# Ledger of designs, part 254: peptides against a protein of PDB entry 3T6J

Target 1, 375 residues: chain A of PDB entry 3T6J
Amino acid sequence: PIVESYIGFIESYRDPFGSRGEFEGFVAVVNKAMSAKFERLVASAEQLLKELPWPPTFEKDKFLTPDFTSLDVLTFAGSGIPAGINIPNYDDLRQTEGFKNVSLGNVLAVAYATQREKLTFLEEDDKDLYILWKGPSFDVQVGLHELLGHGSGKLFVQDEKGAFNFDQETVINPETGEQIQSWYRSGETWDSKFSTIASSYEECRAESVGLYLCLHPQVLEIFGFEGADAEDVIYVNWLNMVRAGLLALEFYTPEAFNWRQAHMQARFVILRVLLEAGEGLVTITPTTGSDGRPDARVRLDRSKIRSVGKPALERFLRRLQVLKSTGDVAGGRALYEGYATVTDAPPECFLTLRDTVLLRKESRKLIVQPNTRLE
Target 2, 372 residues: chain A of PDB entry 3T6J as posed
Amino acid sequence: PIVESYIGFIESYRDPFGSRGEFEGFVAVVNKAMSAKFERLVASAEQLLKELPWPPTFEKDKFLTPDFTSLDVLTFAGSGIPAGINIPNYDDLRQTEGFKNVSLGNVLAVAYREKLTFLEEDDKDLYILWKGPSFDVQVGLHALLGHGSGKLFVQDEKGAFNFDQETVINPETGEQIQSWYRSGETWDSKFSTIASSYEECRAESVGLYLCLHPQVLEIFGFEGADAEDVIYVNWLNMVRAGLLALEFYTPEAFNWRQAHMQARFVILRVLLEAGEGLVTITPTTGSDGRPDARVRLDRSKIRSVGKPALERFLRRLQVLKSTGDVAGGRALYEGYATVTDAPPECFLTLRDTVLLRKESRKLIVQPNTRLE

## One batch from the design tools (peptide; made by RFdiffusion4, then SolubleMPNN)

Design b2_p24_5_s1 (from b2_p24_5, 9 letters changed)
Fold by OpenDDE base, seed 2:
Structure b2_p24_5_s1 (fold): chain B 375 residues (1-375), chain A 24 residues (1-24)
Amino acid sequence: as target 1 above (375 residues)
Amino acid sequence: GATEWVAGDMDDRPVPSEEIRAAA
């Protein structure tokens, strides 16, 4: 077997300022079959990047072919086990040196062992479909999230010599219609500028890229889905995201007005974006469970994903990228924190829904590291 | 970055490897 490992101060999710890495390490074995799918995705990455909803001037000048591998984890040391990894976490290095993508396949597999009777917040008609396609849809999402999410976008930079990596006279901000008014100065980084929102904001961007690009037939074909299966994978991927946005409320602390988990905050933001789109795309309905206690149902109208969801996500994702590229912290914070705000305002009453989410909280799954046997 | 699936997150997005699916 091909063995891969990494070790070091890598992820900054536990740093309130998003800058200091937590010590992390793993040892894993390459899953060749799944890696082959990711290799196909990598081969299409340059073309797929063009499908992202920002001008080429806001995309990397040169696409550097990354490595993407699916790994079965033998051992993992850290506070949490990710499903996917994109490294390095430095945008400047990603732009100039490239990056590596990793999917932790067996971690994902353990997570999908959801029993139908324990599956919360879905309509009964969606449960079987969700169970069937959750795994495959997440493979798609992780691949897109890591490769084309974290791997996409350009930061506008003025170097120490005063030179710009973009043409100030010709590059237009698609949101304002004006020339670029802000950029990263020498020594400024994504994390240093966006600080407390940097991690969650970037995860939100990456998740949004996944949802947006999973609608592309070429992406689904790469993962081996066609026809009705492809549509089901899309539906379940979007359904999973909106459900995750509801589940995310577990990680909000009302008393502190803060989020305890960057990815969950990101998913809640996406839920808010899709709810704002309206037109019956997403509906969250408080219900009463069979036990007589509060429950809820999330409904996603699959027929409105492309007509309502995609345009809403497109606009939002473009704004995320433009604000990121231009280093507009004020605009970025206003946008992101606006969607990340949790209130009890109708119609959603998110604080009340949070109580329901907490009430229906499932026991944490423990990942037990497997023993490997040589046959 | 890592798509960190916290235990609550993992319940919503696990991708099983083909080998684990075969063993389950």
Scores: peptide ipSAE 0.019, ipTM 0.490, DockQ to the pose 0.168; fails the geometry check
Fold by OpenDDE base, seed 3:
Structure b2_p24_5_s1 (fold): chain B 375 residues (1-375), chain A 24 residues (1-24)
Amino acid sequence: as target 1 above (375 residues)
Amino acid sequence: GATEWVAGDMDDRPVPSEEIRAAA
């Protein structure tokens, strides 16, 4: 078997300022069968990067072919076990040295062990489809999130010698139509500039890339989905995201106006973007459960994903990238915090929905570390 | 970066040692 491991201060999600890494380590075995799909995705990555909704000037100058493997985790030491990883977390290193992606396949398998009767906030007609395709759809999402999410975009930098990594005269900001007015100076990093929103903002960008690119037929083909199956995978991926945005409310603390989980905040932001798109794309309806207590249903109109959802996400994702590339903290914070704000304003009444989410909260899943043997 | 879809897996709340022991 091929064994992979890493150890160190890696993820900064637990630092409110996104700067200090948490000590983490894992040991895993390569799943060769599942890795083949990700290898095909890597082979298409350079072309797929061109499908992202920003000018090439905002993308990395040189594509560096990363590693991407599916791993079965044997042991994981940390505050939580991710479904996927992109490392290193330093954008400068990602741009100059490359990166590695992994999917933690057996973690995904555990995540989707939810029983149908316990599946909250979905329409009854969507439950079976969701159960069938949540795994495959999330494989697609993780692959895109890591490889083309975290692995995409350029930071505009002025080095210590005063040299720019972009042409100041010719590069145009697609949002303003003007030349680039801001960039990262020597010693400035993504985390240092965006601080409290850096982690969640980046996760939101990566998740948005996943949703956006999963609509591309080539992506679905890489993962082995065609025809009706491909459309179902797309639908369930988007459905899972909007559901996750609702579930995310568990991780908001109203009294502190604070989010406790970066990924969940990101998913809530995406939900807000898709709700803002309107036109019946996403609907959250408060209901009454069989127990007579508050419940809710999330509906996603499949027929409007491409016509309504994609354009909304495209505009949002482009803005995220442009603000990131230019180091525009003020603009980035205004955009992101705007969508991350949780109020009880109609029609959504998110604080009320949060009470419903908490009421319907599932028991925490515990992951038991496995063992393996050589046969 | 890391990606997860399981609520609570990578939240800031520590898993109580007692829960770990009970699961072990």
Scores: peptide ipSAE 0.043, ipTM 0.591, DockQ to the pose 0.220; fails the geometry check
Fold by OpenDDE base, seed 1:
Structure b2_p24_5_s1 (fold): chain B 375 residues (1-375), chain A 24 residues (1-24)
Amino acid sequence: as target 1 above (375 residues)
Amino acid sequence: GATEWVAGDMDDRPVPSEEIRAAA
């Protein structure tokens, strides 16, 4: 078998300043069959990057073909096991030297195991569809998130010699219509500038890229979905995201006004963006469970994903990227923290919904050493 | 970055502030 491994201080999610990595490591075996889908995605990546909602001037000057591999994890040492990884975590290196992507396939397989009776916050009519397509939709989302999410976008930089990596006279900020007014100076990084919001903001951008690009027929074709199946995968991917945004409330601490999980904060932000879009796209309805206790239902109108959801996400995603590229910390923080704010304001009453989420909290899954065999 | 899709996979226990400060 082909074995891959890494070890070191890699992920900074547990650092409130987003700078210090947690020590982690894994040993995994390459899943050749699953890797083939990601290889096709890589082959289309340069073209798909052009579909992202920012000008080419805000994208990488040169596409560097990354590796993308599906891995079956034999051992993982860390605080948690991710579904996918994009490394290195330094945007400058991603831009100039390249990057690697991995999908932890057997971790995803565990995540696919959902009992219908335990599936919370969905309408009964959506449960069977969700169970059927959760796995495939995750494969799509993880692939897009890692490769085209984390792997996209340009940082505007002035180097130590005063040279810019962009034409100051011709590059226009698509949000303002003006020339570029801010950039990263020598020694400044994404994490150093955006600090406390850097990790969650970047995850939000990557998740948004996944949702946005999963609407593209070529993406679904790469993963082997056509016709009604492709539409169902799209629907379930979006449904999963809005549900995740509700579930995210578990990871908010009202007393400290802080989030304890970067990805969940990101998913809540996306939920807020899609709720703000209105027009009946997303609805959260408090209900009473069969046990007589509070419950809730998330509804996503399938017919409004492209007409309402896509434009809202496009605008939001473009703003995320423009603010990231220009190093506009003040603007980025204002935007992101605005959507990340949790209050009890109507109509959503998110703090009340949080109580419902906590009440319906499922037991944490324990992932133990997997089995491997020679065939 | 590392994408987590299982809500319970991350140890969401707060890192003690002292450990964070000592590592800074």
Scores: peptide ipSAE 0.046, ipTM 0.588, DockQ to the pose 0.352
Fold by OpenDDE base, seed 5:
Structure b2_p24_5_s1 (fold): chain B 375 residues (1-375), chain A 24 residues (1-24)
Amino acid sequence: as target 1 above (375 residues)
Amino acid sequence: GATEWVAGDMDDRPVPSEEIRAAA
């Protein structure tokens, strides 16, 4: 088998400023079958990047074709085991040297292991579809998230000599209609500028890319889905995201007005964006469980994903990228923290919903190192 | 960056608290 490993100070989620990595490492085996799907995605990546909702001037000048591999983890040391990874985490290096993507396939398998009776916050009619397509939809989402999410977008930079990597006279900010007013100076990075929101903001951008691009027929074809199956995969992917946004409330601390998990905060933000879109796209309804205690149901109108959801996500995703590219921390923080705010205001009453989420919380899963032998 | 899809206690990579951020 092909063995891959990495070790070092990698992820910065625990750094208050989002810059210093925590020590992490793994040893894994390449899953050739799953890697083949991601290779097809890589082959189409340059074309798919053009489908993202920002001008080419806000995209990388040259796409550096990455490696994308599915891995089965043998051992992992760290604070948590991800489903996918994009490395290095330094955007400047991603722009100039390229990047590598990995999907931790057997970690995803653990995530898929949800019993129907324990599946919270879904309508009964959606549970079977969700169970059936959760795995495939995750593969799509992770692939898009890592490759075209984290792998997309240009940072406008002025180097140490004062030269710009963009034409100041011709590049227009699509949100303002004006010339570019801000950029990264020498020594400034994504993490150093956006600091406390950098990780969650980037995850939100990557998740949004996944939702947005999964609507493209070519993406579904790459993963082997056509017709009704493709539509079901799309539906379940979006449904999973809005559900995750509700589940995310577990990781909010009202007393401190803070989030404890970057990805969950990102998913909540996306939920807020899709709720704001209105028109019956997403509905969260408080209910009473069979035990007589509070419950809730999330409903996503399948027929409105493209007509209502896509345009809303398009606008939001473009704003995220433009603010990132220009290093507009003030604008970025205002946008992101606005959607990340949790209150008990009607109609959603998110703090009340949080109580319901906590009440329905599942038991913690344990990931155990597998025994491996040559057969 | 890393993508984590396990909800609940399995997705426990923490973001620093406000107290930690304020002290840094």
Scores: peptide ipSAE 0.017, ipTM 0.550, DockQ to the pose 0.425

Design b2_p24_5_s2 (from b2_p24_5, 9 letters changed)
Fold by OpenDDE base, seed 5:
Structure b2_p24_5_s2 (fold): chain B 375 residues (1-375), chain A 24 residues (1-24)
Amino acid sequence: as target 1 above (375 residues)
Amino acid sequence: APTEYIAGDLDDRPVPSEEILAQR
């Protein structure tokens, strides 16, 4: 078997400033069959990058074709096992040296093992579709998230010698219609500038890329979905995201006005964006469970994903990228923290919903290392 | 904190200490 490993101070999710890595390492075996799908995605990546909702001037000058491999983890040492990885974690290095993507396939498989009776916050009619397509939709989302999410976008930089990596005279900010007025100076990085919101902001961008691009027929074709199946995969992917946004409330600490998990904060932000779009796209309805206690249902109108959801996400995603590219921390923080704010204001009453989420919370899953033998 | 594993880099991480959270 082909063995891959990496060890070091890698992930910074536990650092409130997004800079200090925690020790992490794994040994894994390449899953060749699953890797083939991601290879097809890589082959189309350069073209798909053009579908992202920002001008080419805000995209990387050169696409550096990464490796994308599905891995079955044999041993993992760290605080948590990821579903996907895009390394290095430094955007400046990604732009100049390239990057590698991996999907931890057997970790994802754990996520797929959800019992119908334990599914919370879904309509009964959606549960069967969700169970059927959760796995495939996750593969799509992870692939897009890692490769075209984390792998996309340009940072405007002025180097130590004063040279710019963009044409100051011709590049226009699509949000303002003006020339670029801010950038990263020598020694400044994504993490150093955006600090406390850097990790969650980037995850939000990557998740948004996944939702946005999964609507593209070519993406679905790459993963082997056509016709009604493709539409179901799209639906379940979006449904999963809005549900995740609700579940995310578990990771909010009201007393400290703080989020404890970057990805979940990101998913909540996306939920807020899609709720703001209105027009019946997303509805969260408080209900009463069979036990007489509070419950809730998330509804996503399939027919409005493209007409309502996509435009809303497009604008939001573009704003995320523009603010990231220009190093506009003030603008980025205002935008992101605005959507990440949790209040009990009607109609959603998110703090009340949080109580419901906590009430319906499932037990934490245990991931156990497999036994491996040669045959 | 218990959560469903969902698509993403890290779906479930241990909750940071209160000291770390206070710095956010």
Scores: peptide ipSAE 0.020, ipTM 0.521, DockQ to the pose 0.187
Fold by OpenDDE base, seed 4:
Structure b2_p24_5_s2 (fold): chain B 375 residues (1-375), chain A 24 residues (1-24)
Amino acid sequence: as target 1 above (375 residues)
Amino acid sequence: APTEYIAGDLDDRPVPSEEILAQR
């Protein structure tokens, strides 16, 4: 079998300033069958990057073909086990040197294990569909998240010699209609500038890319879905995201006004964006469970994903990218923290919903080291 | 450094301690 591994101080999610890495490592075996799907995605990456809602001037100048491999993890040492990884984490290196993507396939498989009776916050008529397509939709989402999420976008940089990696005279900020007013100086990085919001902000961007691009028929085809199946995968992917946004409240600490998990914060932000879009796209309804205690239901109108959801996400995602590219920390923080704020304001009453989420909290999954054999 | 996609049900990260926050 083909074995891959890595070790080092890699992820900074546990650093409140997003700068200091924690030690992580894995040993994994390549899943050739699933890797083939990701290779097809890689083959389409250059074209799909053009589908993202920002001008080419805000995308990487040169497409660098990345590696993408599905891995079955034998051992993972770290504080958290990801479903996917994009390395390196430095955007400047990503855009100049390239990157590698991995999907931790067997980790995803564990995440796929859902018991219907334990599935919270969904309508009964969505549960079977969700159970059926959660796994496949996750594969799609992770692939897009890593390859085209983390693997997309450009940072505007002025180097130590004063040279810019963009034409100051011709590049226009699509949000303002003006020339570029800010950029990264020598020695400044995404993490150093955006600090406390950097990790979550980037995850939000990547998740948004996944939702946005999963609507593209070519993407679904790459993963082997067509017709009604493709539409169901799209629906479940979006449904999973909005549900995750609700579940995210578990990871918010009201007393500290703090999020404990960057990805979940990101998913909450996306939920807020889609709720703001209105028009009946997303509805969260407090209910009473069979036990007589608070419950909730998330509804997503699939017929409005493209008409309402996509445009809302497009605008938001473009703003995320523009603010990231220009190093506009003030604007980025204002935008992101605005959506990441958890209050009990109506109609959503998120703090109240949080109580419901905590009440309905599912047992944490435990992942143990597997064995493998060669036959 | 890699950026990871993590399923929410697989990760329960603690809030950083005051000590960690005080380092900057």
Scores: peptide ipSAE 0.027, ipTM 0.572, DockQ to the pose 0.330; fails the geometry check
Fold by OpenDDE base, seed 3:
Order: sequence, then structure tokens, then C-alpha cells
Structure b2_p24_5_s2 (fold): chain B 375 residues (1-375), chain A 24 residues (1-24)
Amino acid sequence: as target 1 above (375 residues)
Amino acid sequence: APTEYIAGDLDDRPVPSEEILAQR
């Protein structure tokens, strides 16, 4: 088998300031069959990047073809095992030197194992579809998240010699209609500027890219879905995201006004964006469970994903990218923290919903590192 | 030792809670 590994200070999720990496490492085996799908995605990446909702001037100047491999992890040393990885975690290196993507396929497989009777916060009519398509939709989302999420966008930089990597006279900020007024100076990085929100903000951008681009027919075709199946995969992907946004409340600490998990915070933000879109796209309804205790249901109107959801996500995603590119920390923080704020304000009453989420909390899954052999 | 899967879905790099850290 083809074996891949890495080791070092890599992920900064455990650093409150998003800067210092946690020491981790893995050994994994290449899953050739699944890797082939990601190779097709890579082959289309340059074209798909053009579908993202920002001007080309805010995208990488040069497309660098990355590797993308599906891996079955044998050993992982760290605080948690991810579903996907995009490295290096330095935006400047990503845009100048390139990057590598991996999907940890067997980790995803574990996440797929959910019993119907234990599946919380979904309508009964959605549960079967959710169970059926959760796996495939995750594969799509991971691929897009890593390759076209983390792998997209440009940072505007002025180097130590005073040279800009963009034309100051011609590049226009699509949000303001004005010339670019802020950028990264020499020595400034994404993490150093955006600090406490950097990790979650970037995850939110990547997740949003996934949701946005999964609507593109070519993406579903690459993964082998067509017709009604493709539409179901899209629906379940979006449904999973809004559900995850509700589940995310578990990882919010009201007393400290902080989040304990960057991806979950990101998913909550996306939920807020889609709720704000209104028009019946997303509905969270408090209910009473069969046990007489509080419960909740999230509903996503399939028919409004493209008409209501996509435009809302487009606007939001564009703002995320523009603020990131320009190093506008004040604007970025205002936007992101605004959506990440958890209050008990009606109609959602998120703090009350959090109590419900905690009450309905599922048992934690255990991931056991496997063995493998050649037959 | 088995790793606890804290966050249930996509590309999760969970920040260990104090509770999880205490279990180590």
C-alpha cells in the first residue's frame, strides 16, 4: 500500500490566539478508489475557483495544482482526528508555494454511523434521507472545504520592499466600490491579524465554499451523483450544516462568552446567516419529546436552497473573503462576532435552545485506531 | 488509547474541553 505520514506543530485550533500549533502526527494508507474522485475534483479546481463569489483580483494569481488524497488513518497522535486536512496552514505559502489536501476517509465513516432512533433535531421525513446521504454528502463537503475552501482566496500584501501583490489603482473592493485601503504588511499573517477569530473564521469560509459550490452540477458529477440523487446529496449537505449549527451550541460557554470548537462556531455562524435569509428557508422549532422534556426540530426547505439560501450565502461568503483579503480586522471581527453571538433573543432563543441541545446530547463516539494487512 | 470524537461532523479539530483534558 501507499503510506503517507506527517508530524510536527501543525494545527493551531487549541491556541486561543490561533497562532501556536499543536504537535501532532499520523500514519495513513491511501484509499485509491476515493482518491480518484478527489483527483477529478482537482482537475476541475481551476475552473471551479472562478465560480466563487469574489472578483478574480481576490483570488490567487496563479493556480497551483495541489495533491488531494483520501487516506485511511492507521495512527493519529493529537487531541482530535480531523475529517480533512489542508496544509500548510499559512495563507502566504498556500498562494505562493501550493498546498496538499487529504481526506481521512475512515474517520468520516465513523461519523456516519448513527442510529435512526438516536438522530436528534430532524423531522421524521428527513431522517431516512439524512442517513442514506450523510456519507456521500460529507465526501463532497470535505473535498470542497479543503480544496476550494482553504485553497481559495488571496491575501493582499505589501512586502518589505514596499511592493504590492495587487494593482492599487485598478483593484476595486466589491463591497465598498472603492480602491483597496488595507492589506497585510510585511510580517503580518492571517493568524496574527485576526487572532482569536482567525481559525473559526477560516473554517466558516471553507464550509461556506462547500455549501455554495456543492450546488454546481459539475461538482456532483465528479462525485458520481446525478438526477434526484444529486439533489438529495445537496439537500442533505445543507441540512447537515444547519443541524450542525444547532448542535454547535454544545460548544458555546455562556459564562465566558466563548466557543470551544472552531468548526462548530463556524457552523453556528452559517446557521445564523441562513436563518437571517428568512423566507422559510430554515426553521428551528422547539418541541416536546416523547419523554415530556424539551426537544427541537430543524427544517430546511429544499425548494428555497437555490432561491434564498444561495444568494444569502453568496453575499456572506463574499464579505468574508473581501475582509480576509484586505486584512480588515475591524470589519471582519464585527461581521463574524455578530453572527457568532449567542443570546436568548427571540425568535430563536439560542440560549434556551442550548439547554435543549445539552439535554439531548448524544453519547460520544470512540475512535479506535485500526490495523491493516496485505492479503 | 481511543480518541474521543467530540465534534460529530466534517473536518473537526476539536479543542479539548477542560473535561476532556481532565480525563487524560
Scores: peptide ipSAE 0.018, ipTM 0.518, DockQ to the pose 0.096; fails the geometry check
Fold by OpenDDE base, seed 2:
Structure b2_p24_5_s2 (fold): chain B 375 residues (1-375), chain A 24 residues (1-24)
Amino acid sequence: as target 1 above (375 residues)
Amino acid sequence: APTEYIAGDLDDRPVPSEEILAQR
């Protein structure tokens, strides 16, 4: 078997300022079968990048073919086990040297299996589809998230010599219609500029890329889904995201007005974006469970994903990227924190929903080091 | 270029049953 490992100060999620990496390490075995799917995605990456909702001027100048491998983890040391990894966590290196994508296959497969009777916040009619397609949809989402999410977008930079990596005269900000008015100066990085929102913001962008691009027929084809199956995978992927946005409330601390988990904050933001789109796309309905206690149901109208959801996500995702590219921290913070705000305002009453989420919370799943054998 | 954190946390994402996974 092919063994892969990495060790070092890699992820900065535990740093409130997004700068200091946590010491992390894993040992894993390559899953060749699953890796082959991601290789197909890599082969289409350059084309798929063009489908993202920003001008080419906001995309990397040169496409660098990344490596994408699915790994079965033998051991993982860290505060949390991710589903996917994109390294290095330096945008400059990603742009100039390339990057590697890793999917932790067995983590995705086993760690979060949910029994139907314990599956919360879904309509009964959606539960079976959700159970059936969660895995496949998650593979799609992770692949897109890592490869085309984290792997996409350009930062506008002025180097120490005053040279720009973009044409100041010709590049137009698609949101303002004006020339570029802000950029990263020498020594400034994504993390240094966006600081407290950097991690969550980037995760939100990557998740949004996943949702947006999973609508593309080529993506589903790459993963082996066609026809009704492809549509179900799309539906479940979006459904999972909106559900995750509700579940995310667990990780919000009202007293401190802060989020304790960057990915969950990101998912809540996406939920808010899709709720704002209106037109019955997403509905969260407080209910009473069979136990007589508060419950809730999330409904996603499948027929409105493309007509309502996609345009809303497109606009939002473009804004995320433009603000990121231009280093517009003020604009980025205003946008992101606006959607990340949790209040009890009607109609959603998110703080009340949070109580429901906490009430229905399940015990955290534990990942135990697996045994391996040679057969 | 800015440094980004690119790990996805799966804490909130349910995974398919082993039977479903076997069909993948």
Scores: peptide ipSAE 0.019, ipTM 0.440, DockQ to the pose 0.028; fails the geometry check

